# Ledger of designs, part 11: peptides against a protein of PDB entry 9IZ0

Target 1, 345 residues: chain A of PDB entry 9IZ0
Amino acid sequence: ITCLGSNGHTYKQLVKGGNDDLRQDAVMEQVFEQVNGFLRSYRKTSQRNLSMRTYKVIPLALKTGVIEWVQDTIPLGEYLDSAHKVYHPKEWSLSTCRKLIAEKQMEDLETRLKVYDLVCRHYRPVFRHFFLESYADPVQWFTTQTNYARSTAVASVLGHVLGLGDRHGQNILIDKTSGEVIHIDLGIAFEQGKKLPVPECVPFRLTRDVVDGMGITGVEGVFRRCMEFTLETLRREEDSLLSVLEVLRYDPLFSWLISPLRRMKKQKMQLENFNQPESGNITTDASRDPKIQRNNVSGESEAERAILKVRQKLSSTLSVEASVGELIRIAQDPSYLALMFCGWS

## One batch from the design tools (peptide; aimed at target 1 D166 H168 P197)

Design b1_p10_5_s4 (made by RFdiffusion4, then SolubleMPNN; from b1_p10_5, 8 letters changed)
Fold by OpenDDE base, seed 4:
Order: sequence, then C-alpha cells, then structure tokens
Structure b1_p10_5_s4 (fold): chain B 345 residues (1-345), chain A 10 residues (1-10)
Amino acid sequence: as target 1 above (345 residues)
Amino acid sequence: LPESPYRTYP
C-alpha cells in the first residue's frame, strides 16, 4: 500500500498477512531503538554514527501488520545469486551448492567439512562487486563500504547478544544508497535459531560474502573496531538493556519461544530451498510425534533463561577485544559454517 | 525496484 503522510509525502508500506506474528518484529525493533539510544550516548559509537538500522512495524493482529517498505534495498542473498551468475558464470549454481550441502546434512562433521570446502571452491565470494558496481565515485565507494562494515558490526554484536536467528541472505537487506544492512524477520531471537531443523551454530552471519563486502581489510578494519565499540557500549549499558528485556518478560504478547507454527513454516521453507520434490506422502503419521515434552517451563522460566544468556554474553570476564576476536573466529569457523543451511555465501 | 524487507514467502 501507499500511504499519504501528514507531511504530504507518500510512503510505501507492506501489508503482511499470513502466519507470521509481527509483534516479535515490532518488539525487537523497539529494543534496537533503545540500543541506538545507547550507541548515540557513548562517544566511541556516536562519533562513528553506529546504529542498528531499523524499520517501522505496526502489528494489527496476530497475522496482519503494516511494515515500512524500505526503499532502495536489495536482499543480500538476491544480490549474491545475481552477482555470482555475472562474475562467476562457470561456477556452480546456488541450487547445486544447496543440494550438495543438504545431501550431507546428516553426515559427520568431517564429511560436512569436505562438502563445504568443495562448495566454497566452486562458489567464490562476489559481494565486493556490490560496492564497485554501485559507486563509481571513490569517495562514495569508500563511504558506503565503511557504512556497510559499521552497520554489519552493530548488527553482528546485537544479533549475537539478542541471539537473533534465521540470519540468511533473504533476511538481510542492503541499502543501495548508504551501504547499510537492514535485518528483517526478527521473530527468531534469544537463541531460538538453535531449535530450527538446521540449528544455527554461529553467533551472527559472517560468511565469505559478508566479509568480501568489507573490502581488502576484511574483518580486520572498520568491522572489528566497530564490533568492539558496540560491545563496549552494550557492556556499559548492560543494566539498561536488561531492564528493557525485563519489560518484555511481563509482556503477555511477547513470545520468548519460537511458535510451533513458525517452526513448521521455517522447516518447510528450508526444505523447499533444497529443491527436494515434495514427497507428497508426508503421511502425518501423527503416531510418531516425538512427545515434545511440553516441558511446561513457564514462559517466565524461558524469559529468565534468555535474559541470563544476554547477561552472559555481556560479561566483562574477557576484554572487549578478546570477546570480539572469539566471536569473529567462531562466525568464520568452517566447523560451524559447514553445519549451516547456507554457510558458504 | 525497492524490495520489500518482508518478501512474503509464497
């Protein structure tokens, strides 16, 4: 839809209908706005204009809401699929790579590492081309690449701290004007990504293409330093951040757990992305529901565990530099990336 | 075209 604002400007908005609860997204955007307040208040982050890029979400009902249409954006995964076809036309298709990884999903780590390495050799990074092709002016190129590295650093720290899941290339937008990343579909948080059919094992998305977009310095430039400053700010504002999350503990509309419906939907989408033909006989043999022990863990006990995990991630036991170094290491570790749905790009 | 941050999964 297009809405006329009170300022006389027209705003394109998405009306999302379906089984997605936009309340989770709206709450996470509110948390990001609070964090953006902390980033603006701290000298090391404010002088770099560090922020999590946000968008407006207005939940209308459990299944309906209005979302800001982020203009001039492209999903990272869409850009990458297009760019790989242009710059590496002799390499494997994304579908071939996905298939090979999927075929080994149930195999041991050694086998999964071998297939991941094989895929990586036949599907090379291209995301540097986004900046090179979009910005002919060297100053614009450098500015947008810097904004990308900064925004990715903020999103990486926040994504880790808040345990954001489902961080695939379709859930990360690139602003074509600023180079900033916009994270979308925020309904998998507080490590609920580990409950997906393909568990998320990385703290944030730092795949080869995500790194390639940072330019020649990779992670060892603006990105690392901006992660450090962001984490330093969040550690300083730990009590403030935890207080924001404690409000959500008592919000009956906020779910600390992935909904069964959302889990099933994400499962279906993961399977469809493998081009597995619908073996039409999913006999819902309702008899082999593993009794999901509805551990009647009160929603409160899950919220408490989630908040404890946030606190643990903000621990000052390690230096900011050591903590960021370890996060970057884990996020790039083939032993984790080989386990991901799409860890190669 | 500016893409919707929320591509409706079909």
Scores: peptide ipSAE 0.018, ipTM 0.617, DockQ to the pose 0.054
OpenDDE base, seeds 1, 2, 3, 5: peptide ipSAE 0.010, 0.010, 0.011, 0.015; ipTM 0.547, 0.539, 0.573, 0.566; seed 3 fails the geometry check

Design b1_p10_6 (made by RFdiffusion4)
Pose (drawn by RFdiffusion4):
Structure b1_p10_6 (pose): chain A 304 residues (1-257, 299-345), chain P 10 residues (1-10)
Amino acid sequence: ITCLGSNGHTYKQLVKGGNDDLRQDAVMEQVFEQVNGFLRSYRKTSQRNLSMRTYKVIPLALKTGVIEWVQDTIPLGEYLDSAHKVYHPKEWSLSTCRKLIAEKQMEDLETRLKVYDLVCRHYRPVFRHFFLESYADPVQWFTTQTNYARSTAVASVLGHVLGLGDRHGQNILIDKTSGEVIHIDLGIAFEQGKKLPVPECVPFRLTRDVVDGMGITGVEGVFRRCMEFTLETLRREEDSLLSVLEVLRYDPLFSWLGESEAERAILKVRQKLSSTLSVEASVGELIRIAQDPSYLALMFCGWS
Amino acid sequence: SATAIEEFFE
């Protein structure tokens, strides 16, 4: 539902009748805003102007809340389905991949990796082409690319830290003229998903197409540097963060999918921010664990 | 979770 504005600008409101965890999304957005404040009160984490982008959430009811449909965007999942067909029509469709993996579900590890390798060899990455031929001449394109890389890196590090759940393309919105990514529908949090009926391996969203969209350079450069600066900044302001997560723990609103998984979850948050391992080594291991095909094969259907 | 199950039955 799109309404005008007194200043003359239209605002789009996405109202949902489905039982999306909009209250959890709201509290998560509050944490994200406070993180933006942390990144604001520091030299390195603000010269890059890095921020985990937040979309305003106004949940009137958990089942029937209303959120801000962000200014003109095309969701990642709804995108690069058309781009896949237009750019690579010869290659296989999502239908062949999907249920072919469906045949993979009951198979062993080697079979799963083999079929995944085959399908991934068939379906070359295509998201790299969104930032080309869409935004503007090169300066704006590069600004948009670095904005996407920064925003996605910060969002991914924060999601790994807080154990964010679903990370399909249907839950990612790319801005357009700016390029900052907006994660949507973050209902599953504090390590909720991996432990699904169907298990997962990847800690944060990182497909082949996503790393292809970061530019010619994969996730080694601006992405890794933004991630590691984010990790160090989050560690430096760790006490305030755990304070925020604690106040989340003691209220019965945040979903942690007497004693609760929330305690163990924040302990794992501390471990993830623990200074025992160098931050650079932590970012390296995170990139490896999110980029390796062996982990990617077991994730789910698609996710090429 | 529901999405993962839907993908399972695809």

Design b1_p10_6_s1 (made by RFdiffusion4, then SolubleMPNN; from b1_p10_6, 9 letters changed)
Fold by OpenDDE base, seed 4:
Structure b1_p10_6_s1 (fold): chain B 345 residues (1-345), chain A 10 residues (1-10)
Amino acid sequence: as target 1 above (345 residues)
Amino acid sequence: GKFLLELANL
């Protein structure tokens, strides 16, 4: 929809309806605004203007709401698919890569690693070109690439700490003006991504294209340092952050668990992203209701476990540098990326 | 000056 503001400006907005609870997104955006407060309070983060990019979510009902349309954005995955066709027209298509990974999904890690490596050789990173294409001025290029690395660092730390899942390239927007990342569809949090049919095994998305966007320094520049400063800030504000999350523990409307219906919907979307519709009537007999043993694990016990996991991720047992180093290592580890839905790009 | 400070804050 397009709304006319009281200021006479027109604002495009997304009306989302269906099975997605926008309250989850709205709550996560509120958590991000609190974290942005912490990032503004500390010299190391404030001097770098470190923030999680937020968007407005107005839930209208249980399953409907209005989302701010972030202007001048593109989904990372949309850019990468288009750019790959331009810069690597002789390489494999995204659909070919997806198919090969899917065909080996049930195989052992060694077989999956071989296919991942094969896909990586036939699908090279292109995200560096986003900055080169979008910014003819060297200062703008450098500024936007820096903003990308900074925003990706903040989002990576927060994504890890809050256990954000479903971090595929369509759920990460790139701001074409600032170069910053905007994370959308926040309805999988607190490690519930590990309960997806293709479990998320990485702490955040740090694929080859995500790294390629950081330029020549890759992770060993702005990104690492900004992750360190962000994690240092979150460790200092641990009690404040946990207090914000404790409020959510008592929110009867907040779901600490992925709903079975949402899990099934995400499963179907994952499968549909593997199957281009060759016109074959596969009547998937949806009549096998797997007996969902409603283990009524009290929502309270799941909230407590989620908060405990946040606390564990903020632990000062390792230095900030060691913790960030390990997170970066795991996020780039082929043994994890080969298990992902799209770990190669 | 400002640019070098921005670079040092990278």
Scores: peptide ipSAE 0.006, ipTM 0.344, DockQ to the pose 0.014
OpenDDE base, seeds 1, 2, 3, 5: peptide ipSAE 0.000, 0.000, 0.000, 0.000; ipTM 0.353, 0.366, 0.378, 0.373

Design b1_p10_6_s2 (made by RFdiffusion4, then SolubleMPNN; from b1_p10_6, 9 letters changed)
Fold by OpenDDE base, seed 3:
Parts: sequence; structure tokens; C-alpha cells
Structure b1_p10_6_s2 (fold): chain B 345 residues (1-345), chain A 10 residues (1-10)
Amino acid sequence: as target 1 above (345 residues)
Amino acid sequence: GDLLLELANL
């Protein structure tokens, strides 16, 4: 929809209806705004303008809400699919790569690693071209690539700490003006991504294309340092962050668990990317919502476990540098990426 | 000036 603001400007808005609970997205955006407050309070993070890019989410009902349409953005996955066709027209299609990975999803790690390597050889990184195409001015090119690395670092630390899941290329927007990343569809948090049909095994998305966008230094520059400064800030503000999360423990509207319906929807979206639309009207009569007796006791125990995991991730047992080093290593490890739905790009 | 300050702040 397009709305006229009280300021006389027109705003495009996305109305989501159906089975999408936007309350989780709205809560996660509120947590990001608090974290952005912490990042502004410390010299090392404020001097670099480190922030998690946010968007406005207004939940209207259990299954309806209004989302700010983030102007001048493109989904990372949309850009990458287009760019791979342009720069590597002799390589495999994204659909071919997805098919090969899915055909081996139930195989052993060795077989999955061989297929992952095969896919990687036939689908090479291209995301550096986003910056080269979009910015003719060298200063703008440098600033936007820097902003990309900075924003990706913040999102990577925060995504790990909060256990953000479903970080596929359609849930990561690139701002064409700033080069910053914007994470959307935040309804899989607190490691509930490990409960998806394809479990998420990486702390954040650091695939070959995500790294290619950082330029010649890859992870060994702006990205690593900005992860370190972000984690240092979150460790200093641990009690403040945990206090924000404790408020959510008592929110009867917040779901610490991925719903069975959301799991099934994600499973279908994974399968529908494999089948051309044979027009089968499956009228799923959605009229039997099993009365999930939300035993409040089960929700509290899941909240406690989630908060405990956040605290564990903020532990000062390892240095900031050692912790970031291990996160970067795991996020790039082929043994984890080969297990992902789309770990090659 | 600003680019060198940005480079020093990288």
C-alpha cells in the first residue's frame, strides 16, 4: 500500500497477512534499537557509526501487520542470482545448485562436502560487482563497501548473540545508497534455526559472496575489527541487554519457540523452489488449529534457556579477538556450509 | 581529509 504521511510525503508500506506473526519481528527491532543505543555510547563503535539497520514493524493482529518498505534496497539473493547470470553465464544456475545440494541432504558429511565443493566450482562469487557497478565515484565506492563490511559485522555479532536464524539471501537486503545490510523476517531467533528442516549450523551468514562484497581484504580488515568492537560493546552492556530480554520472558505475545506452522511453511518454500508450479489447488482447510495449550511453564523454561545462551555468548572467558576469530572460522567452515540450504553463495 | 580520517578509523 502507499500511505500519505502527515508531512505530505508518500510512503510505500508492505501489508503482510495470512500466517505471518510480525510481533517477533517488532520485538527484535526493539532489541536492535537498544543495541544501537549501546553502539552510540562507546567511542570505538560510535566513531565508526556502527549500527544494526532497522525498519518499522507495526503488528496489527496475530497474523497481520504493516512493515516499512525499505526504499532503495535489493534482496542480496536477487542481486546475486542476476549478477551470476551476467558475470558467469557459463556457470550453473542457482536452481541447479540448490537441486544438487537438496538431492544429497540426507547423505553423509563427506558426500555433502563433495557436492558443496562441486557447486562452489560452478557458482563463483560475484558480490564485489554490486559496489563496482553501483558507484562510479571512487569515494562513494569505498564508503559504501566500508559501510557494507561494518553493517555485516554488526549484524553478524548481533545475529550470533541473539541466535537469529533463516538468514538466506532473500532475508538480507542491501541498501543501494549506503551499501548497508538490512536483516528482515526476524521471526526465527534464539537458535530456533537449529529446529528447521535444514538445521542452521553457522553463527551467521558468512558465505563466499558475503565475503566477496568486503573487497580485497575479505574478513581480514574492516569486518573483523568491527565485529570485535561490536562484541566488546555487547559484553560491556551484558546486564542491560539481558534486562531487555528478561522483559520478553513475561510477554505473553512473544514466542520463544518456532511454531509447527512456520516450520511447515519454511519446508514448503524449500520444496517449491524445486517444483515448477503444477497448478494443484491444495485447499488446506486451516480450520483445525489444535489448541496448543501454551503451558506458560514451557515458555518460561525456553526463555530462561535462551537468556542463558545469550549470557554464554557474551562470556569474557575468551578475549574478544579469540571469540571473533572462532566465530569467523565456524561461519566459513565448509563442514558447516555444506550442511546449509544455501551455504555456497 | 575526510577519506584519510575514514581510512585511519577503518
Scores: peptide ipSAE 0.027, ipTM 0.618, DockQ to the pose 0.014
OpenDDE base, seeds 1, 2, 4, 5: peptide ipSAE 0.025, 0.019, 0.026, 0.014; ipTM 0.568, 0.537, 0.579, 0.502; seeds 4, 5 fail the geometry check

Design b1_p10_6_s3 (made by RFdiffusion4, then SolubleMPNN; from b1_p10_6, 10 letters changed)
Fold by OpenDDE base, seed 1:
Structure b1_p10_6_s3 (fold): chain B 345 residues (1-345), chain A 10 residues (1-10)
Amino acid sequence: as target 1 above (345 residues)
Amino acid sequence: GELLLKLAKL
């Protein structure tokens, strides 16, 4: 939709309707705004302008709301599919790669690793080209690539700590002006991605293309250091962050659990949206969800478990450097990436 | 007006 603001400016807005609870997105954006307050308060993070990019979400009902259209953005997955066809026109299509991974979804780890390696050899990273194409000035190129590495580091730490799932390339926007990442569709949080039919096994998205965008230093440059400073800040503000999450514990409309029907539909819709060439309206009449009487006792116990897991992830038992090192290792490990859903690639 | 009418059709 397009809205005329009281200031006379025209704003594009996304109306999202259907099975997605936009209240979860709105709540996660509020948590990110509070975390951005913490990041501004500490010298090491403030001097680097570290922030999670946010967008406005206005929930209108349990399944309907208005989302700010983030101007001058592109989905990471859309850019990568386009750029791969340009830079590697003799390599496999993304659909071919996804098909091969999906055909082996029920096989053992060794077979899945062989297919993942095969796909990796026939689908090379291209995301470095985003910065080379978009920014002819070397200072602007360096600034935007630095902003990308910084914003990805903040999002990676927050994504791990809050247990954000569903971080596929369509749920990550790139700002074409700043190079910053914007995470959208926040409806899978607090490790509910591990409850999908194909579980999410990585702490955050650190695929080969995400690393390729960081330039020659990859993860060992700005990215690692900004993850360390972000985690150091969140550990110092643990009580403040937990206090923000405790407010959500008492929100009767916040769902700490992904419904079984929503679990099945998310991964199925990811498969269906990739197998249709552009044609026409399948209104799947989803008008009969039986009113599951939520036993209030189950919601409070799951909120407490979620908050306990956040506390555990902020534990100072390991150094910041050791904790970040292990997170980066796991997020890049082929043994975890080969187990991911074919729509993750 | 039009926004509410489009929302009522969703």
Scores: peptide ipSAE 0.000, ipTM 0.361, DockQ to the pose 0.028
OpenDDE base, seeds 2, 3, 4, 5: peptide ipSAE 0.000, 0.000, 0.000, 0.000; ipTM 0.381, 0.385, 0.273, 0.384; seed 4 fails the geometry check

Design b1_p10_6_s4 (made by RFdiffusion4, then SolubleMPNN; from b1_p10_6, 9 letters changed)
Fold by OpenDDE base, seed 1:
Structure b1_p10_6_s4 (fold): chain B 345 residues (1-345), chain A 10 residues (1-10)
Amino acid sequence: as target 1 above (345 residues)
Amino acid sequence: GETLLRLANL
């Protein structure tokens, strides 16, 4: 929809309806705004303008709301599919790669690793070209690539700490003006991605293309250092962050659990959207969700477990550098990436 | 993701 603001400006807005609870997105955006407050208060993070990019979410009902349209953005996955056809026109299509991974989804780790390696050899990273194409000025190029590495570092730490799932390339926007990342569809949090039919095994998205966008230094440059400063800030503000999450424990409208039906539908819709050539409305009449009487006792125990896991991830048992080093290692490990759902790529 | 983006391009 397009709305005329009281200031006379026209704003594009997304009306989301269906099976997604926009209150989860609205709550996660509120948590990100509080974290942005912490990042502004510390010299090491403030001097680098470290922030999680946010967007406005107005929930209107359980399954309906209005989302701010983030102007001048492109989905990472849309850019990568387009750029790969331009820069590597003789390599495999993204659909071919996804099909090969899907055909081996039930096979052993060794077979899945061989297919992942095969796909990697026939689908090379291209995301470096985003910055080279968009910014002819070397200062603007360097600034936007730096902003990308910084924003990706903040989002990676927050994504790990809050257990954000469903971080596929369509749920990550790139700002074409700043080079910053914007994470959308926050409806899988607190490690609920591990409860999907194909579990999410990585702490955050650090695929070859995500690294390629960081330039020649990859993860060992701005990205690692900004992850360290972000994690250092979150460890210092642990009690403040936990206090924000405790407010959500008492929100009767917040769902700490992904429903079994929503689990199945998220990965199934990802498969169905890839297998249809352009043809034909299938209105699946999903109008009969039986009123599951939520036993209130299960919600409080899952909120407490989620908060405990956040506390455990903020533990000072390892140095900031050691913790970030292990997170980067796991997020790039082919043995975890080969286990991911074919729609993660 | 993709269904939301298709609705935004409408």
Scores: peptide ipSAE 0.005, ipTM 0.371, DockQ to the pose 0.066
OpenDDE base, seeds 2, 3, 4, 5: peptide ipSAE 0.000, 0.000, 0.000, 0.000; ipTM 0.366, 0.379, 0.303, 0.255

Design b1_p10_7 (made by RFdiffusion4)
Pose (drawn by RFdiffusion4):
Structure b1_p10_7 (pose): chain A 304 residues (1-257, 299-345), chain P 10 residues (1-10)
Amino acid sequence: ITCLGSNGHTYKQLVKGGNDDLRQDAVMEQVFEQVNGFLRSYRKTSQRNLSMRTYKVIPLALKTGVIEWVQDTIPLGEYLDSAHKVYHPKEWSLSTCRKLIAEKQMEDLETRLKVYDLVCRHYRPVFRHFFLESYADPVQWFTTQTNYARSTAVASVLGHVLGLGDRHGQNILIDKTSGEVIHIDLGIAFEQGKKLPVPECVPFRLTRDVVDGMGITGVEGVFRRCMEFTLETLRREEDSLLSVLEVLRYDPLFSWLGESEAERAILKVRQKLSSTLSVEASVGELIRIAQDPSYLALMFCGWS
Amino acid sequence: EAFEEYLENA
């Protein structure tokens, strides 16, 4: 529902009747805003202008809340389905991949990796072409690319820290003229998903297409540097963060999918921010564990 | 329900 504005600007409101965890999304957005404040009160984490982008959430009811449909965007999942067909029509469709993996579900490890390797060899990455031929001449394109890389890196580090759940393309919105990514529908949090009926391996969203969209350079450069600066900044302001997560723990609003998984979850948050391992080594291990095909194969259908 | 939503998203 799109309304005009007194200043003359239209605002789009996405109302949802489905039982999306909009309250959990709201409190997560509050945490994200406070993180933006942390990144704001620091030298390195603000020269890059890095920020975990937040979309305003106004949940009138958990089942029937209303959120701000962000200014003109194309969701990642709804995108690169058309781009896949237009750019690579000869290669296989999502239908062949999907249920072919469906045949993979009951198979063993080697079979799952083999079929995944085959399908991934068939479906070359295509998201790299969104930033080309869409935005503008090269300066704006590069600004948009670095904005996407920084925003996705910060969002991914934060989601791994807070154990964010679903990370399909249907839950990612790419801005357009700016390039900052907006994660949507973050209902599953505090390590909720891996432990699904169907298990996962990847800690944060990192497919082949996504790393292809970061540019010619994969996730080694601006992405890793933004991630590691984010990790160090989050560690330096760790006390305030755990304070925020504690106040989330003591209220019965945040979903942590007496004693609760929230305690263990924030312990794992501390471990993830623990200074025992160097931050650079932590970022390296995170990139490896999110990029390796062995982990990616067991994730779920698609996710090429 | 959250799982069904997950499958739908897939």

Design b1_p10_7_s1 (made by RFdiffusion4, then SolubleMPNN; from b1_p10_7, 7 letters changed)
Fold by OpenDDE base, seed 4:
Structure b1_p10_7_s1 (fold): chain B 345 residues (1-345), chain A 10 residues (1-10)
Amino acid sequence: as target 1 above (345 residues)
Amino acid sequence: EVVEKILRDI
């Protein structure tokens, strides 16, 4: 839809319908706005304009809401698929790579590592081309690549701390103007991504293409340093952040658990991304009801566990540098990426 | 075809 603002400007808005509870997205955006307050208050982060890019979410009902249409954006995954076809036309298709990883998803780690390595050799990174093709001016190129590395660093730390899941390439937008990342579909948080059919094993998305966008320095430049400053800020503001999360504990509209419907929808989307139709009618009877063990874990006990995990991730037991170093290591580890739905790109 | 060949070679 297009709405006329009180300022006379027209704003594109996405009406999201179809069983997604936008209340979780709205709450997570409010948490990001609070964190952006902390990042603005701290000299090391403020001097670098570090922020989590936010978007407006207006939940209208359980299944419908209005989302700000972030203009001049592209999903990372859409760019990467298109760019890979242009820059590496002799390599494997994304569908081929997905199918290979899927077919071996139940195999041992050694087999999955072999498949992951094979996919990586036949699907090379291309995300550096986003900056090279979009910004002909060297100053704009450098600025936008720097903004990308900064925004990715903030999103990586915050995504890890809040346990933000479902960070596939369609849920990460790139702002074509600023180079900043915008995370969307925030309804999998507090490590609920580990409850997906393909469990999330990485702290954040730091795949080869995510790194390729950082340019020649990769993770060892702006990215690592901005992660360190972000984590230092969040550790300093631990009590403030936890107080914000405690308010959500008592919000009857906030679900600390992935809804069964959302889990089933994400399961179906994961399966459908394997079954891009070559046109052949296979009616798979969806009649195997997996007995949803309703573990009556009180929502309160899940909130407490989630908040405890946030506190643990903010622990000062390791230095900021050591903690960031370990997060970067894990996020790039083939032994974790080989377990992911799309860990190669 | 290509996938099935690769899956046989792994």
Scores: peptide ipSAE 0.033, ipTM 0.808, DockQ to the pose 0.037
OpenDDE base, seeds 1, 2, 3, 5: peptide ipSAE 0.030, 0.021, 0.018, 0.014; ipTM 0.796, 0.512, 0.528, 0.462

Design b1_p10_7_s2 (made by RFdiffusion4, then SolubleMPNN; from b1_p10_7, 7 letters changed)
Fold by OpenDDE base, seed 1:
Structure b1_p10_7_s2 (fold): chain B 345 residues (1-345), chain A 10 residues (1-10)
Amino acid sequence: as target 1 above (345 residues)
Amino acid sequence: DRIERILRNI
């Protein structure tokens, strides 16, 4: 929809309806706004203008709301698919790569690693070209690539700490003006990605293309240092962050659990977008909902577990540098990446 | 240098 603002400007807005709980997105955006307060108050993060990019979400009902249309953005996955066809026209298609990973999804780790390595050799990173194409001025190029590395660092730390899942290339927007990342569809949080049919096992998205966008230094520069400063800020503000999350514990509208239906639907819709409709009338006899014994693990017990896990991730047992070093290592480890859902890669 | 100030502020 397009709305006329009180300032006389027209604003494009996305109306989302039917299946997605926008209250989870709205709550996560509120948490990010509070964290942006902490990042502005701390000298090391404020000096670098470190922030999580946010967007406005207005929930209207259980499954309906209005989302701010983030102008001048492109989904990372849309750019990468298009750029790969241009820069590497002799390499495998993204569809071929995803098919090969999907065909081996039930195989052992050794087989999945061999397939992942094979795919990596036939599908090279291209995301460096986003900055080279979009910014002909060297100062703009350097500034936007720096903003990308900074925003990705903030999002990586926050994504780990809050346990954000479903970080596939369509759920990460790139701002074409600033080079900053915008994370969308925040409905998988507090490690609920581990409860998907194919569990998420990386702390955040740090794929070869995400690293390629950081330029020649890769993770070893702006990105690592900005992760360290962000984690240092969050450890300092632990009690403030936990207090914000405790308010959400008492929000009767917040779901700490991904529903079984939503678990199946998220990964299934990602597969169905690959199958052209062969007209097979599978009458899904929707009449046998297995009575899932509601083990009354109260929503309170899951909230408490989520908050405890956030506290554990903010623990000062390891240095900031050691903690960030381990997160970067795990996020890039082929033994974890090869286990990810084919639609995530 | 201007570069060192940029690198320290990165």
Scores: peptide ipSAE 0.017, ipTM 0.441, DockQ to the pose 0.014
OpenDDE base, seeds 2, 3, 4, 5: peptide ipSAE 0.000, 0.015, 0.005, 0.006; ipTM 0.317, 0.459, 0.447, 0.329

Design b1_p10_7_s3 (made by RFdiffusion4, then SolubleMPNN; from b1_p10_7, 5 letters changed)
Fold by OpenDDE base, seed 3:
Formats: C-alpha cells, sequence, structure tokens
Structure b1_p10_7_s3 (fold): chain B 345 residues (1-345), chain A 10 residues (1-10)
C-alpha cells in the first residue's frame, strides 16, 4: 500500500498477512531502539554514530501488520545475484551453487567442506562493487563503505547477543544512500535459528561477500573496532538490556520459540530454491490451525533460558577484544559456513 | 588532515 503522511510524503508500506508473526519483529525493533539509546549515550559508539538501523512495524493482528517500506534499499542477496552475473559471467549461477550444497546436505563435514570450497572457487565475492558503482566521489565511497562496516558490526553484535536467525541475503537490506544494513524479518531470535531444518551455526552473517563490502581491510578495520565498541556498550548496559527482555517474558504475544508453521515455511523455501518452478497449484488448505495450547509455564521457562543465554553472551569473563575475536573467527569458519544453506556468499 | 581526522573517528 502507499500512504500519504501528514508531512506530505508518500510512504510505501508492506502489508504482510498470513503465517508470519509481526509482533516479534515489532518487539525486536523496540529492543533495537533501546540499544540505540545505549549506543548514543556511550562516547566511543556515539562519536561513530553507531546504531542498529530500525524500521517501523505495526502489528494489526497475530499474523497481520504493516511494515515500513524502507526507501532506497536493496536486499543484499538481490544485489549479489545481479552483480555476480555482471562481474563474473563465466562463474556458476547462484542456483547451481545452491543445488550442489543441497545435494551434499546429508553428507559428512569433509564432503560438505569440499563442496563449499568448490562453490567458493566458482562463485567469487562481488559486494565491493556496490560501493564502487554507487559512489563516484571518493569521499562518498569511503563514507558509505565505512557506514556499511559500522552498521554491519552493530548488527553482528546485536544479532549474536539476541540470537537472531534467518540472516539470509533477502533479510538484509542495504541502504543505497548511507551504505547501512537494515535487518528485516526478525521472527527468528534467541537462537531459534538452530531449530531450522538447516541449523544456523554462526553467531551472525560474516560470509565472503559481507566481508568484501568492508573493502581492503576486511574485518580487521572499522568492523572489528565497531564490534568491540558495541559489545563494550552492551556489557555496560547489561542490566538495562536484560530489564527490557524481562518485559517480553510477560508479553503473551511474544514467542520465544519458532512456530512449527514458520519452520515448515522456511523448509519449503529452502526446498523450492532447489526445484525449478513446476507450476503445481498446491492449494494447501491450511484452515486447521491446531490450537497450540501454549502452556504458559513452558513459555516462561524458555524466556528465562533465553534471557540467561543473553546474560552469558554479555559476560565479562573474556575481554571485549577476545570475545569479538572469537565471534569473528567462528562467523568466518568454513566448518560452520559449509553446513549452512548459503554460507559461501 | 581531513582523512586523518576521519581515520581517528573510525
Amino acid sequence: as target 1 above (345 residues)
Amino acid sequence: ERVEKLLENI
């Protein structure tokens, strides 16, 4: 839909209906706004304008709401698929790479690593070209690439701490004006990504293309330092952050668990990306909502476990530098990336 | 100078 704002601007909005609970997205956006408050209050993060980019989510019902259409954005995955065809027209298609990874999904780690390496050799990073194409002025280029690395660092720390899942290239938008990342579809949080048909084993998305966008320094520049400053801020504000999450424990609309329907939808999307579209009208009459009696007692225990896991991730047992170093290592480890649906781009 | 001040704020 398109709405005319009281300011005279037209806003495109996405009306999402059906199987996705927008309440989780709206709550996660509220957590991000609170974290943005902490980032603005701390000198090291405020001097760098560190923030998690947010978007407005208005839940209208349990499965219906309005999402702000973020103007001047492109999904990372859409850009990468397009750019790869331009810059590497002799390399494998995204569909070929996906197919090869899927065909080996049930194989051992050694076989999956060999296929991952093979795919990586035939699908090279291109995300550097986003900045080179979009910004002819060297100052704009440098500023935008810096904003990308900064925003990716904030999103990576928050994504790890809050256990954000489903961080595929279609759920990460790039702002074409600022170079900042916008994370969308926040309905997989608190490590529920580990319960997907293809478990998410990395703390955040730090694939080769995500790193390629950071420029020649990769992770060892702006990105690492901004992760450190962000984690330092979150550790200082641990009690404040946990207090915000405790409010969610008592929200009957918030789901600490991935719904079986959402899990099945993600499974289908993973399978459909492997099959060419046979035009089969499967009218799945999904008219039988099994009344999942949410045993409130089970929801509270899962919330408590999730909050405890957030507290553990904010632990000062390791230095900020050591913690960030380990997160970056794990997020780039081929032994984890080879197990993922799209760990190669 | 401007690049150095940018680098100090990175």
Scores: peptide ipSAE 0.041, ipTM 0.541, DockQ to the pose 0.015
OpenDDE base, seeds 1, 2, 4, 5: peptide ipSAE 0.041, 0.027, 0.030, 0.020; ipTM 0.513, 0.494, 0.517, 0.474

